# Designs tried in a protein design run: peptides against a protein of PDB entry 8YVU. Part 153

Target 1, 39 residues: chain A of PDB entry 8YVU
Amino acid sequence: PQLCYILDAILFLYGIVLTLLYCRLKIQVRKAAITSYEK
Target 2, 160 residues: chain B of PDB entry 8YVU
Amino acid sequence: TWLTVLKKEQEFLGVTQILTAMICLCFGTVVCSVLDISHIEGDIFSSFKAGYPFWGAIFFSISGMLSIISERRNATYLVRGSLGANTASSIAGGTGITILIINLKKSLAYIHIHSCQKFFETKCFMASFSTEIVVMMLFLTILGLGSAVSLTICGAGEEL

## One batch from the design tools (peptide; made by RFdiffusion4, then SolubleMPNN)

Design b2_p23_4_s2 (from b2_p23_4, 17 letters changed)
Fold by OpenDDE base, seed 1:
Structure b2_p23_4_s2 (fold): chain B 39 residues (1-39), chain C 160 residues (1-160), chain D 39 residues (1-39), chain A 23 residues (1-23)
Amino acid sequence: as target 1 above (39 residues)
Amino acid sequence: as target 2 above (160 residues)
Amino acid sequence: as target 1 above (39 residues)
Amino acid sequence: SELLEFYLLLRLLLIKQLFELAL
């Protein structure tokens, strides 16, 4: 049971980190689009 | 400087809050679908019985959405609305943490009382599983609360 | 044990989906950066 | 069962909103 829980925790953490990174990338894409529009 | 960073990451925090809400809702749905909580004796699933995955997910989702919309529209009324929603979500998150801690204590007490040496006993297994889920939900709630608080601080800084 | 593995499977699937989305977004950022450089 | 249905409905709504934000 403990081993299974550890895997869940790792996968959960991974999911959160990926979501954070996705949001950051989305913001970067938007900033890049705005910068491209201003040029 | 810190407020400026938070403002830049407002959308990110909002999305994180929505994600946290979705995960909490997923956990709630899974538990309700797999387990008939109503037939389980004891308070092992007290957080689920209290409907925490539901109301917590609602508050976090609303807060996150309003924060993202506020950032996109950059309208004063939306900023105030987002601030209010984030504040409410922060309170809800704090309440959720409290409920989850209480649930954890009850689950641990249950495990202790039954001296669950045999993990394969249905009751002991359910208690352990509940404890695991509640710990995960607690972690999610902490993350959601952190996001909501961050958004609240950002909104408050914008009003100043 | 079965319930624990079901959670692992769901989290794993979620992680894969997020990874794919992240990769797509990263490619978009790179394309936007290249387009900005060509202007 | 009613609670489960409500949870599922809420989940679907949240997913829909997430997609709208993602697009």
Scores: peptide ipSAE 0.506, ipTM 0.818, DockQ to the pose 0.102; fails the geometry check
Fold by OpenDDE base, seed 5:
Structure b2_p23_4_s2 (fold): chain B 39 residues (1-39), chain C 160 residues (1-160), chain D 39 residues (1-39), chain A 23 residues (1-23)
Amino acid sequence: as target 1 above (39 residues)
Amino acid sequence: as target 2 above (160 residues)
Amino acid sequence: as target 1 above (39 residues)
Amino acid sequence: SELLEFYLLLRLLLIKQLFELAL
């Protein structure tokens, strides 16, 4: 049972990291769009 | 300023609330599909019996949706609506955390009393599974509450 | 043990979906960067 | 069974909202 929870914890951490990366990438897209609009 | 940072992340916080709501709802659905909670004796699933995954998920979803809509439309009436929804979601989250902590204590006490060393016993397995689900829901509720509070502070800062 | 694997399956599916979304967003960022460079 | 049906309906609504946010 502990091994099941370890996998859950790893997948949960992966989900958080991916969410953060997605947010950073979305911010980069927005910045790129703003920069292209100002040109 | 910290308020400006929170304002820029409003959409992210709203998405986090919706995701938290989805996960809570998924856990609720799985538990209801696998276990007939109505036939389980005891308070091990008290949070599920109270319907917390449902009403909590609704509050977080509404709060998140209103926050995203408010950010996209930048209308004054939507800002007020989002602030109200986020405040309600924060209160609901706090209540949910309290219920989950109480449920967790009862579940842990049950495991301790029955000396559940054999995980394969049906009662011990159900108690352990309930404890795990409650812990996960507690963490998700804390994350949802944090996002709702952050959105509430951001909305309050816009009205001042 | 089967219940543990259900949670793992859900988190795994979530991770796959997020990865696909991240890849799509990354492609969009690259396209936006190329378009901004050509201006 | 009624509670389960309500949960399933709510799940479908939330999934739709997630898709709208993801697109």
Scores: peptide ipSAE 0.501, ipTM 0.813, DockQ to the pose 0.105; fails the geometry check
Fold by OpenDDE base, seed 2:
Structure b2_p23_4_s2 (fold): chain B 39 residues (1-39), chain C 160 residues (1-160), chain D 39 residues (1-39), chain A 23 residues (1-23)
Amino acid sequence: as target 1 above (39 residues)
Amino acid sequence: as target 2 above (160 residues)
Amino acid sequence: as target 1 above (39 residues)
Amino acid sequence: SELLEFYLLLRLLLIKQLFELAL
């Protein structure tokens, strides 16, 4: 039972990290789009 | 160019493969450190006895490394080598998944046969632990396979 | 407990999806950067 | 014991490769 929760913790952490990275990339895309529109 | 984008994706996928391989090896090491698989009777650890964590990790690592090297050097021969390695890694991943599924079935069957209602029984605990590890390895293998397949597709696209 | 494995499966699927989305988004960022450089 | 040693050796090799790729 405790081992199951360890996997959950690892996957959860991975998911959080990926989400943060995705958000950062999304912001970058938006910034790039705005910059392209202003030019 | 789109090729440059694909190459950078290859690096990311390669890193993912290497990471997956490392995690698989870590799990293998932990299992071997905690449990002497050689002394365990039965097929509960059949995937470990088959050496899957080892050869699977090797294939994924090689695939990842070749992908990264191919991206960095931008050489056509390395791209082909990476494609070959990724293909091999994909095959290895598929085989690994099959082995792990079989192991999982055996482990589950063992748990059912022994009516492992008491978690504290050594055999039931080991079977449960094995099942958990096998599931983890299965997930990691699927991730590795996904990355390897993705790299293969990217590499094939570069050759066209 | 089977519930732990269900969570693992969900988180795993989420991780795969996020990875794919991250890759796609990264491609978009790079395409945008290339387009900006060509202008 | 032999399997464990093999796993450990492989792990070390992979770690070294990762470091080489990271540098």
Scores: peptide ipSAE 0.492, ipTM 0.804, DockQ to the pose 0.056; fails the geometry check
Fold by OpenDDE base, seed 4:
Structure b2_p23_4_s2 (fold): chain B 39 residues (1-39), chain C 160 residues (1-160), chain D 39 residues (1-39), chain A 23 residues (1-23)
Amino acid sequence: as target 1 above (39 residues)
Amino acid sequence: as target 2 above (160 residues)
Amino acid sequence: as target 1 above (39 residues)
Amino acid sequence: SELLEFYLLLRLLLIKQLFELAL
């Protein structure tokens, strides 16, 4: 059971990192869209 | 065209391949560090015994790196090198999938033979854990193979 | 232990979905950048 | 130790690439 939880922790961390990257990318898309709209 | 899309995503595919390789290496190292595979009865960790997480990850990493470098430098020799590396990685991925499938079958057979209804038994737990790790590695290997094949197609398309 | 495996599967699926979404967003950013460059 | 160094290097390269993808 402990090993299983370690895997969960790793996958959870990976998910968090991906979520953060996704959020950053989404913010960049929004910024790009705003910049394109102002032009 | 699909080739144009793949060319645009070549860097992404390379990064994905490297990431997949890193995850495979992480799983491999964790399993090797926590479990003494040599002392485990049976072939539950046959893929690990074969060293797949290591060499597979190396091949995928090299392929991904070469693909990224090839895309950035746009040099003919790098394109050819990337194509070769991606082809090698594709072959390695295919071999890895085969090994992992064999390992998965053995692990499942082990679980079935021991009638692992009580997951608290050490052997059953290890077999189940091995099965899960193998499934994850199999998935990662499939993703890596997909990226390597995609990069190979991109490289071949650039040569034509 | 089965619950642990379910969590792993969910996290894994989440990782795949996030990767696909990231790819889509990246494509959108690139398309937006190209459109902005053509103007 | 060599394996660890390789892993660290690979991790650094991955992080660098992820940053480049994020930019």
Scores: peptide ipSAE 0.492, ipTM 0.808, DockQ to the pose 0.084; fails the geometry check

Design b2_p23_4_s3 (from b2_p23_4, 18 letters changed)
Fold by OpenDDE base, seed 2:
Structure b2_p23_4_s3 (fold): chain B 39 residues (1-39), chain C 160 residues (1-160), chain D 39 residues (1-39), chain A 23 residues (1-23)
Amino acid sequence: as target 1 above (39 residues)
Amino acid sequence: as target 2 above (160 residues)
Amino acid sequence: as target 1 above (39 residues)
Amino acid sequence: SEQLLSFLLLLLELISLLFLLAL
């Protein structure tokens, strides 16, 4: 049971990191779309 | 065809194989660093005593790396090398699965003999922990084997 | 132990949602790249 | 079943990371 909680904590942390990376990528895509519209 | 799909995902499969290998290696190193397996009574860590997480991880890593390099460079000699490495990794994975199944059986037998209802007892905790880690390693090994076999089939299709 | 199961279910659902969102973003990036190549 | 679920979650996260790196 303690190992399960440790694993959950790790998975949660990875999920947060992935979410942040996804958001960063989404912002980059939006910036690229804006730059393409200005051309 | 399914072969065409496998060819398109060859790099992904190779990366998955490397990742599986890295996870296995990480688990192996963590267990070896935290626990002195040599002093643990019983065969609950027989797969670790055999060094499977280490050599298996090396085989899977090499196979995955060769597969990725072969796909990227599109060279015939690399394709053959990747096929050979994937075949070797498939054999290693099969051996690893066998070792892990044996370890799992021993761990379960240990839990049954000691009637480990109280997980707070050191022996029962260690047996439970071993069982959990072995099951995880077994799943990772099955995934690695599946990736290696898929890459082997893809490589064999390219040689024809 | 029950809390671990609940947390696992939540993390699993979150992972699925993130994967779907990622796939959608990937498709959008591919469409943007194709449109940029046609110009 | 819990271990399998945790493993599947870990695998899914790992796949997601790989896709992010491949973009």
Scores: peptide ipSAE 0.526, ipTM 0.809, DockQ to the pose 0.084; fails the geometry check
Fold by OpenDDE base, seed 3:
Structure b2_p23_4_s3 (fold): chain B 39 residues (1-39), chain C 160 residues (1-160), chain D 39 residues (1-39), chain A 23 residues (1-23)
Amino acid sequence: as target 1 above (39 residues)
Amino acid sequence: as target 2 above (160 residues)
Amino acid sequence: as target 1 above (39 residues)
Amino acid sequence: SEQLLSFLLLLLELISLLFLLAL
């Protein structure tokens, strides 16, 4: 049971980090697209 | 197309913030209804005693609603208002996290001092329950803060 | 205990799906960046 | 407590899924 709780915490943290990275990546794509359109 | 995507993201973040606020209010209400915090010995429910679920949820709800309204009406004054509300919500979230961490430390200390081997003792049960609720509230507050900060960054980017 | 294991399985699956989506997005960003550099 | 944790994790997963769908 303790291992299950630890795993839940790790998976939760991983999900949050991935979400943040995905958002950041999406913003980067957007900036790149805007820069390509201005050229 | 890109603006529509950002708009959808902002709306989603606002909805997430409102949802987080509603969940926090729900938990606060349930805890207050089941437990008379005023009669509980110690600072196990310090976050609830401070009224964090209530005022925190209000701030998050207002921030989320303003963000959604700002996005829908696309007015410059609403963008500024949303930015201000999101900033206030971010500060409130940070304060809430601090309170919850302090409460968590107190709850853990209480459990340690009383060597709560017997879960059936009322005090130990209450401390354990408080710890679980505080952890949940902490996670919700972190999510709300993340949403508020994201909305603040988006709003600041639109003003530039 | 059974619920914990079920939750772990769901979170794990979710993490995998997120990772795949992130990788896909990263590839799209790279393609967009290359296309902008060729112009 | 275990049921509550499971419920919370489920909610978190749902929020994460919604976030993915919005992105």
Scores: peptide ipSAE 0.522, ipTM 0.812, DockQ to the pose 0.204; fails the geometry check
Fold by OpenDDE base, seed 1:
Structure b2_p23_4_s3 (fold): chain B 39 residues (1-39), chain C 160 residues (1-160), chain D 39 residues (1-39), chain A 23 residues (1-23)
Amino acid sequence: as target 1 above (39 residues)
Amino acid sequence: as target 2 above (160 residues)
Amino acid sequence: as target 1 above (39 residues)
Amino acid sequence: SEQLLSFLLLLLELISLLFLLAL
């Protein structure tokens, strides 16, 4: 049972980190798309 | 195209193999430290008695390290060394899976024969614990074997 | 304890989905970068 | 079984982290 709660904490942290990385990558894709449209 | 994808993931596969090996080694060490396997009746820990978590982990670790080094340096001699190590690790993984399956069968048979309705009986507890650990080790071994085979295929593709 | 395992499953699924999306997005960024270099 | 599930989840999470680091 204690391991489950530890795993929840790790998975939660991982989910937050992944969400931040996804947001950063999405912003990069949008910037790249805008730059390609101006050319 | 498939070989190109495997080549790009070679470092990842190597790291995964090392991680799998380290986890296997940790489990082996913990089990050997907590349990006196020599005094446990039956072959419920046959995989541990055979030392598989230790030597298997070493093989997988070496294979993974060589794969990472081979990818980074891109030298022909390192590719051959990595291929050899990955092949050896694949063989070791296959052997380990076989040992673990045999252990699992023995553990399950023990549980069935002794009608382990009383989970708190020392023998039944040990058999159940062994079954759980063996299943975990089997999963890790399958992952390690998958990574080693993938690395072997990638290395073989680079030599052709 | 049951809620912990349910949460683990949800967080795990979320992690997988985010990882797949991240991979797809990264491939898109790489393709966009290659296309911009050829012009 | 519960410990096995937790362990499997942990392993899968570690693999996912490795994929992210590779990317």
Scores: peptide ipSAE 0.506, ipTM 0.806, DockQ to the pose 0.127; fails the geometry check
Fold by OpenDDE base, seed 4:
Order: sequence, then C-alpha cells, then structure tokens
Structure b2_p23_4_s3 (fold): chain B 39 residues (1-39), chain C 160 residues (1-160), chain D 39 residues (1-39), chain A 23 residues (1-23)
Amino acid sequence: as target 1 above (39 residues)
Amino acid sequence: as target 2 above (160 residues)
Amino acid sequence: as target 1 above (39 residues)
Amino acid sequence: SEQLLSFLLLLLELISLLFLLAL
C-alpha cells in the first residue's frame, strides 16, 4: 500500500510535468500560427 | 525534416512496441510458470488460456522489428511489409484487448461473488492477482496497439 | 489500496490521452512549419 | 503483484517520458 501511494505520487508528478509540457507546446503552436498569419 | 522526425518517431514507436511485447511475454511466462492455469477454477485467466501474452507479444515484436528495419533501410518493400505487420499487430492488439476485457470482467465477478474481505484467502488472492495482471496486460496491450496504429498511420502516410 | 489502483488507472489513462494530444499537437506544429516554409 | 504493478507503471511512465523527449 505504501508503494502504491509512492507510485501515485510519481504518476501525479509525471502528469503535471506532461501537462506543463503540453501547455508549452500548445503555446508554441499558437505562436507559430500567429506568425504564419502575419506573413 | 519531417521524414527524419517521422523516422525517429517510428524507431521509437517500434522500440516501444518491442519493449511492450517483451514485457507482455515476460508476464505471460511468469504467470504460466507460477500458476497452472489449466487447473485454476473459473475463467479468471482466460486471456492466458487463450495464449494472448505469447501470440500478442510475437505480433507486437514482429511489428516493432519490421518498423525499425523499414525505417533503417528506407526501402519501399520494407515499408509495405512494416505497414502490413503493424496492421496485423493492431488487429492482434484489438483482439487482445477484447480478451483481456472479458477476463477482467470474469475476474471482477469472481471477486464480487466470493466477497473477498480477507486478502489472505487463496482464492481471493488469486482472483486479485489475476485482476492485477490482466489490468497490467490490458495497459500493455493498449500501448502496443497505440504504437502499432501510430506506425501504421506513419507507414500509410509514406506510401501516399 | 483499491483507491490507489483506481488512481493509477486514471493517471495512466490521463498519460495516454496527454500523449495522444501531444502527438496531435506536434503534428499540427509540423504542418504549420511546413506551410510556413512553402510560403 | 503490487510491486510488479508499480514497476510496470514506472516503466510505462519512463516510456512516456522517452516519448515526450523524442517528440
């Protein structure tokens, strides 16, 4: 049970990191789309 | 640039597929070695009885290997071969998921029927263990299917 | 312990969904980059 | 079984991380 909670914590942290990376990528896509529209 | 990134993604997906296949095979072999599935009461290990960890692992391994080889050699015939293998692996993965879902339902039903309050009861332990393994195998199968489908889409995109 | 397994399943599903979304987003970035290079 | 599940989840997360790094 303790190992399960540790794993949950790791998975949760991973999910947060993935979400942040996804948000950064989404912002990059939006910036690229805006720059392509201004050309 | 797109081809080089697709190649890196294809190789990565192929490696992931092979790794998933190997893990599935390891699980299958461990379960078959520890448990005499033929003598286990009920259909708790129906996925193992169907041999899914073995044939699924073989299909995913072949698909992954063909994908890697196709990417490395850049030959049109290998791309078609990889596409075919990935398609076959996708079908195998879908079948495996179906079998695992059926097994999971049976395992959950078994746990519910036996009202497993005591984890130390051998039957409850086996049912819980089966459920855990089936869930893991289901996750691995979903990953394998995802990789195979991704490789199939990439291969189909290269043929157009 | 049961809650831990449920959480693991949810986190795993979330990871898969995020991976798919990230792949889609990356494909969109690449398409946007290709269209910007053809201009 | 719990250790194996934890190990598998860890492997899955590692694969996902590698996928993200490769992307």
Scores: peptide ipSAE 0.534, ipTM 0.821, DockQ to the pose 0.184; fails the geometry check

Design b2_p23_4_s4 (from b2_p23_4, 19 letters changed)
Fold by OpenDDE base, seed 5:
Structure b2_p23_4_s4 (fold): chain B 39 residues (1-39), chain C 160 residues (1-160), chain D 39 residues (1-39), chain A 23 residues (1-23)
Amino acid sequence: as target 1 above (39 residues)
Amino acid sequence: as target 2 above (160 residues)
Amino acid sequence: as target 1 above (39 residues)
Amino acid sequence: SELLEQYRLLLLSLISNLLKLAS
C-alpha cells in the first residue's frame, strides 16, 4: 500500500511535468509555424 | 493561427475541467450512496460534509462549459462570461484544495493516533478510505485549478 | 489500497498517452525547424 | 442522457482536435 501511494505521487508529478512540456512544445510548434509563414 | 491555437487550447482545458468536475461528482455520489457521512464520527469526511464534491464540480463544470461555448460562438459577452466563470472556478479550486488539505491532515492524524495496522477495523478502514478519496479529490482539484487558471490567463489575454 | 491501484492505472495510462503525444509533437517541431531552415 | 451525449460529443470533438493538432 505504501508503494502504491508513492507511485501515485510519482505518476502525478510526471503527468504535470509532461503536461507542461507538452504545452511548451506546442507553443514552439506554433512559433515555428508563424515564423515559417512570415518568411 | 494564434487564435485558432488558443481556441483549441481553451477547448482542451475546458473539457479537462468538465471531466475533473464529473469525476468529483462521481466520487461524491458514490461516497454518499455507500456511506452515511452524517453518522460518521469525526472530521474524516470534512470535505464531503462541506459539500465540496458538489459545489466544486458545479463550478468547474460551469467554467468548462462556458469556456467551450465562448470558443465556439466567439462572442464578446461569452468571453467575458467565461473569464468570470474561470476566475470563480479558480477561487473555488483554491478553497477546495485548502479544505482537502485540512481533511487530509485530520485523516492522517486519526490513522496515527489509532495505530491503524489492521485494515479491516471499521474506524481504520473508514479513515484509510477517506484519505484515499481525499487524495484523489486533491489531485483532481489541482488539475481543475490549473485548467481554470490557464483559461483565465488566456481569456484575460484576449480582453487586452 | 484498491483505489490507489486504480489511480495508478489511470495515471499510468495518462502518462503513456502524454508521452506519445509529446513524441509526436517533438517530431513536428523538428520537421518545422527543418522546413524553416530550408527556407 | 442528453447531457451525457453532449459530453460524449464534446469529448469526441476534443479528441478530433487533438488529433488534428498532432498531425
Scores: peptide ipSAE 0.435, ipTM 0.800, DockQ to the pose 0.046
Fold by OpenDDE base, seed 2:
Structure b2_p23_4_s4 (fold): chain B 39 residues (1-39), chain C 160 residues (1-160), chain D 39 residues (1-39), chain A 23 residues (1-23)
Amino acid sequence: as target 1 above (39 residues)
Amino acid sequence: as target 2 above (160 residues)
Amino acid sequence: as target 1 above (39 residues)
Amino acid sequence: SELLEQYRLLLLSLISNLLKLAS
């Protein structure tokens, strides 16, 4: 049971990090799309 | 800037793969040091008996290292080598997943047969512990496979 | 303990889905960058 | 030990790069 909680913590942290990276990438895509539209 | 971001992502995936491999190796070594798997009755630790944590960790580590080196040096031959290593690691990961699933089924069957409601019994505790470790190893292997496949796709895209 | 394992499964699935979405987004960014470079 | 140190350095470099990307 303790190992399960450790795994949960790791997976949760991984999910948060991936979400942040995804959000950043999405913002970059939006900026690129806006720049392309202005040209 | 975009190429730099892509390179950083590949490095991240490679490091994730290596980290997964190292964790798998650590778990394998800890289990082998604490438990005498050879004397444990049944196939609860079949994946460990097969040496999966060791060879799997080696394959994933090599694949991750090659991916990182390939990304850093930006050489065509290294990219091809990394693709090959990632493909091999993906195959190894798939095989490992299969072995772990079989082990998990055996462990669950053992728990069911012995009606292990009381985890304080040595046999039931060992079976439960084995199941937990196998599940963790399975998750780590799937994560490693995902990273290897992702790196393979990224590398294939660079070759095209 | 059983709930912990269920949570692990959900978090794991979430991680896989996020990884796939991240890959798709990355491919889109690459396509956008190529299109921008050709202009 | 050298391999472990190289691995640690790679991890630290990756973490540093991730932090730079995060900033």
Scores: peptide ipSAE 0.441, ipTM 0.814, DockQ to the pose 0.047; fails the geometry check
Fold by OpenDDE base, seed 3:
Order: C-alpha cells, then structure tokens, then sequence
Structure b2_p23_4_s4 (fold): chain B 39 residues (1-39), chain C 160 residues (1-160), chain D 39 residues (1-39), chain A 23 residues (1-23)
C-alpha cells in the first residue's frame, strides 16, 4: 500500500509536468504560427 | 491545420474537464449512497458535507461544455463566455482543493488520535476510506483545475 | 489499497496519453519550424 | 441518462479525433 501511494504521487507529478510542458509547447506553436503569418 | 490542431487540443482539455467532473460526481454519489454522512461522527467527510463533489463537478462540466461549444461555433461571444466560465471553474477548483486539503488533514488527525491499528473498527475504516476518497478527489480536482486554467489561458490568448 | 491501484491505473493511462500527445505536438512544432525556415 | 449518453458520445468523438491526429 505504501508503494501504491508513492506511485500515485510520482504519476501525479508526472501528469502535472507533462500538462505544463504541453501548454508551453502549444504556446510556442501559436507564436510560431503568428510569426510565420507576419512574414 | 495548426488552428485545427489547437482547436482539437482545446476540445480535449474541455472533455478532460468534463470527464473529471463526472468522475467527481460519481464518487460523490457513491459515497452519499453508501454512507450517511450526516450520521457519521466527526468531520472526516467535510468535503462531501459541503457538497463539493456536486457543485464542483457542475462548474467543471459547464466550463468544459462552454469551451467545447466555443471552439465549435467560433463565435466571439462564446469565447468570452468560455473564458468567464473557465475562470469561474478555476476559482471553484481552487476552493475545492482547499476544502479537500482541510478534510484530508482532519481525516489524518482522526486516524492519529484513535491510533487506528485495527482496520476492522468502523470508525477507523471510515476514516481510512474517507482519506482515500479525498485523495482521489484531490487529484481529480487538480487535474480539472489544470484543464480549466489551460483553457482560460488559451481563451485569453485568442482575445488578444 | 484497491482504490490506490485504480488511481494508479488512471494516472498511468493519463500519462501515456499525454506523452503521446506531447510527442505529436513536438513533431508538429519541428515541422512548422522547418517550413518557416525555408521561407 | 441523456447527459451521460451525450458525454459518452463526446468522449468517443474526442478519442476518434485523437486517433486521427495520431495517425
């Protein structure tokens, strides 16, 4: 059971980090698209 | 194509938010159906007593639905509405997290005070069960909040 | 303990899905960057 | 029940779109 909780914490953290990275990447894509449109 | 991808991502976030809300509602309903929270001693189910699974899920569901609708119809007024709904959902999520944390602390304190070595004792079992449910709800709420915030940022970016 | 395992399964699935999405998005960003550089 | 069904349909649509994106 303790290992399960630890795993939950790790997976949760991983999920948060991935979500943030995904958001950042999405923003970068948008910025790149805008820049390409202005050229 | 890029806009389509972004739209799909937003829709995914909205669906995720709705799913999270539904799961929260399901857990709330199950707990309320199996346990009479009003008759349970202590505040181990404070979050449920406050009705968080219900109102929180409603807010998240509305936010997600509005986000999806906004993306599909591509109307300026819908974008604003979605932004507002997502903001409200974010606030609700934050409040929910706070409530859940408080509930978790109370549950842990209860377990500590009663030195719950015997799982078969009704009170200890209930406290442990409450703790597990609260943790799950907390994770779901954080996920929902993350999606709502993401949608809010996306919506704000579109308005600028 | 059973709930913990269920949560682990959900989080694991979520992590996998996010990872796949992130990879796809990263590939798209790279393609967009290449296209913008060629212009 | 209707809401649940709509949600299921939405979820299925999302999954389908994700699969299309993945392909």
Amino acid sequence: as target 1 above (39 residues)
Amino acid sequence: as target 2 above (160 residues)
Amino acid sequence: as target 1 above (39 residues)
Amino acid sequence: SELLEQYRLLLLSLISNLLKLAS
Scores: peptide ipSAE 0.458, ipTM 0.816, DockQ to the pose 0.052; fails the geometry check
Fold by OpenDDE base, seed 4:
Structure b2_p23_4_s4 (fold): chain B 39 residues (1-39), chain C 160 residues (1-160), chain D 39 residues (1-39), chain A 23 residues (1-23)
Amino acid sequence: as target 1 above (39 residues)
Amino acid sequence: as target 2 above (160 residues)
Amino acid sequence: as target 1 above (39 residues)
Amino acid sequence: SELLEQYRLLLLSLISNLLKLAS
């Protein structure tokens, strides 16, 4: 049971980090697309 | 700009892989230190008996380190080395997953045979503990494999 | 305790999905960068 | 110990890069 909570914490942290990275990557893709459209 | 982002992402994946490896190693060492696996009845800790936490952690750590080094130096030979290491780590991860699944099945079978209604029974506690550790190790191994595969794909993409 | 395991499963699935999406997005960004470089 | 130190350095580098990315 305690190990489960530890795993939850790790997975939660991993999920947050991945979400942030995904958002940043998505923003970069959008910026790249906008820049490409302006050219 | 994109290369910088890709490098940062690869470094992140490498660090994640190393972290996963270290966690796996820590769990392996803790289990080996606390429990005399050789004297435990059954194959509840078969993954530990096989030394998976150790060699798996080593493979993932090496793969992660090589990936990071390859990204930092931007040398073609290092990229190939990293790709090879990540491939090896992916294979190791797959093997580890297989071992862990087998261990999990054995642990679950053990729990089922003993009809563990009381958590405080020593045998049931050990089986449950083993199952929990194996599940955690399985998750970590899957994460490590995911990172290794991701790094492999990234490396392969750079070579093409 | 059962909720913990359910949460672990959900977080694990979320992690896998995010990883796949991240990989796909990364591939898209790479393709966009290549296309931008060819222009 | 060397591996742990390398890991620490990598982690610090990652944190630094994340901070740069966040800025």
Scores: peptide ipSAE 0.454, ipTM 0.820, DockQ to the pose 0.047

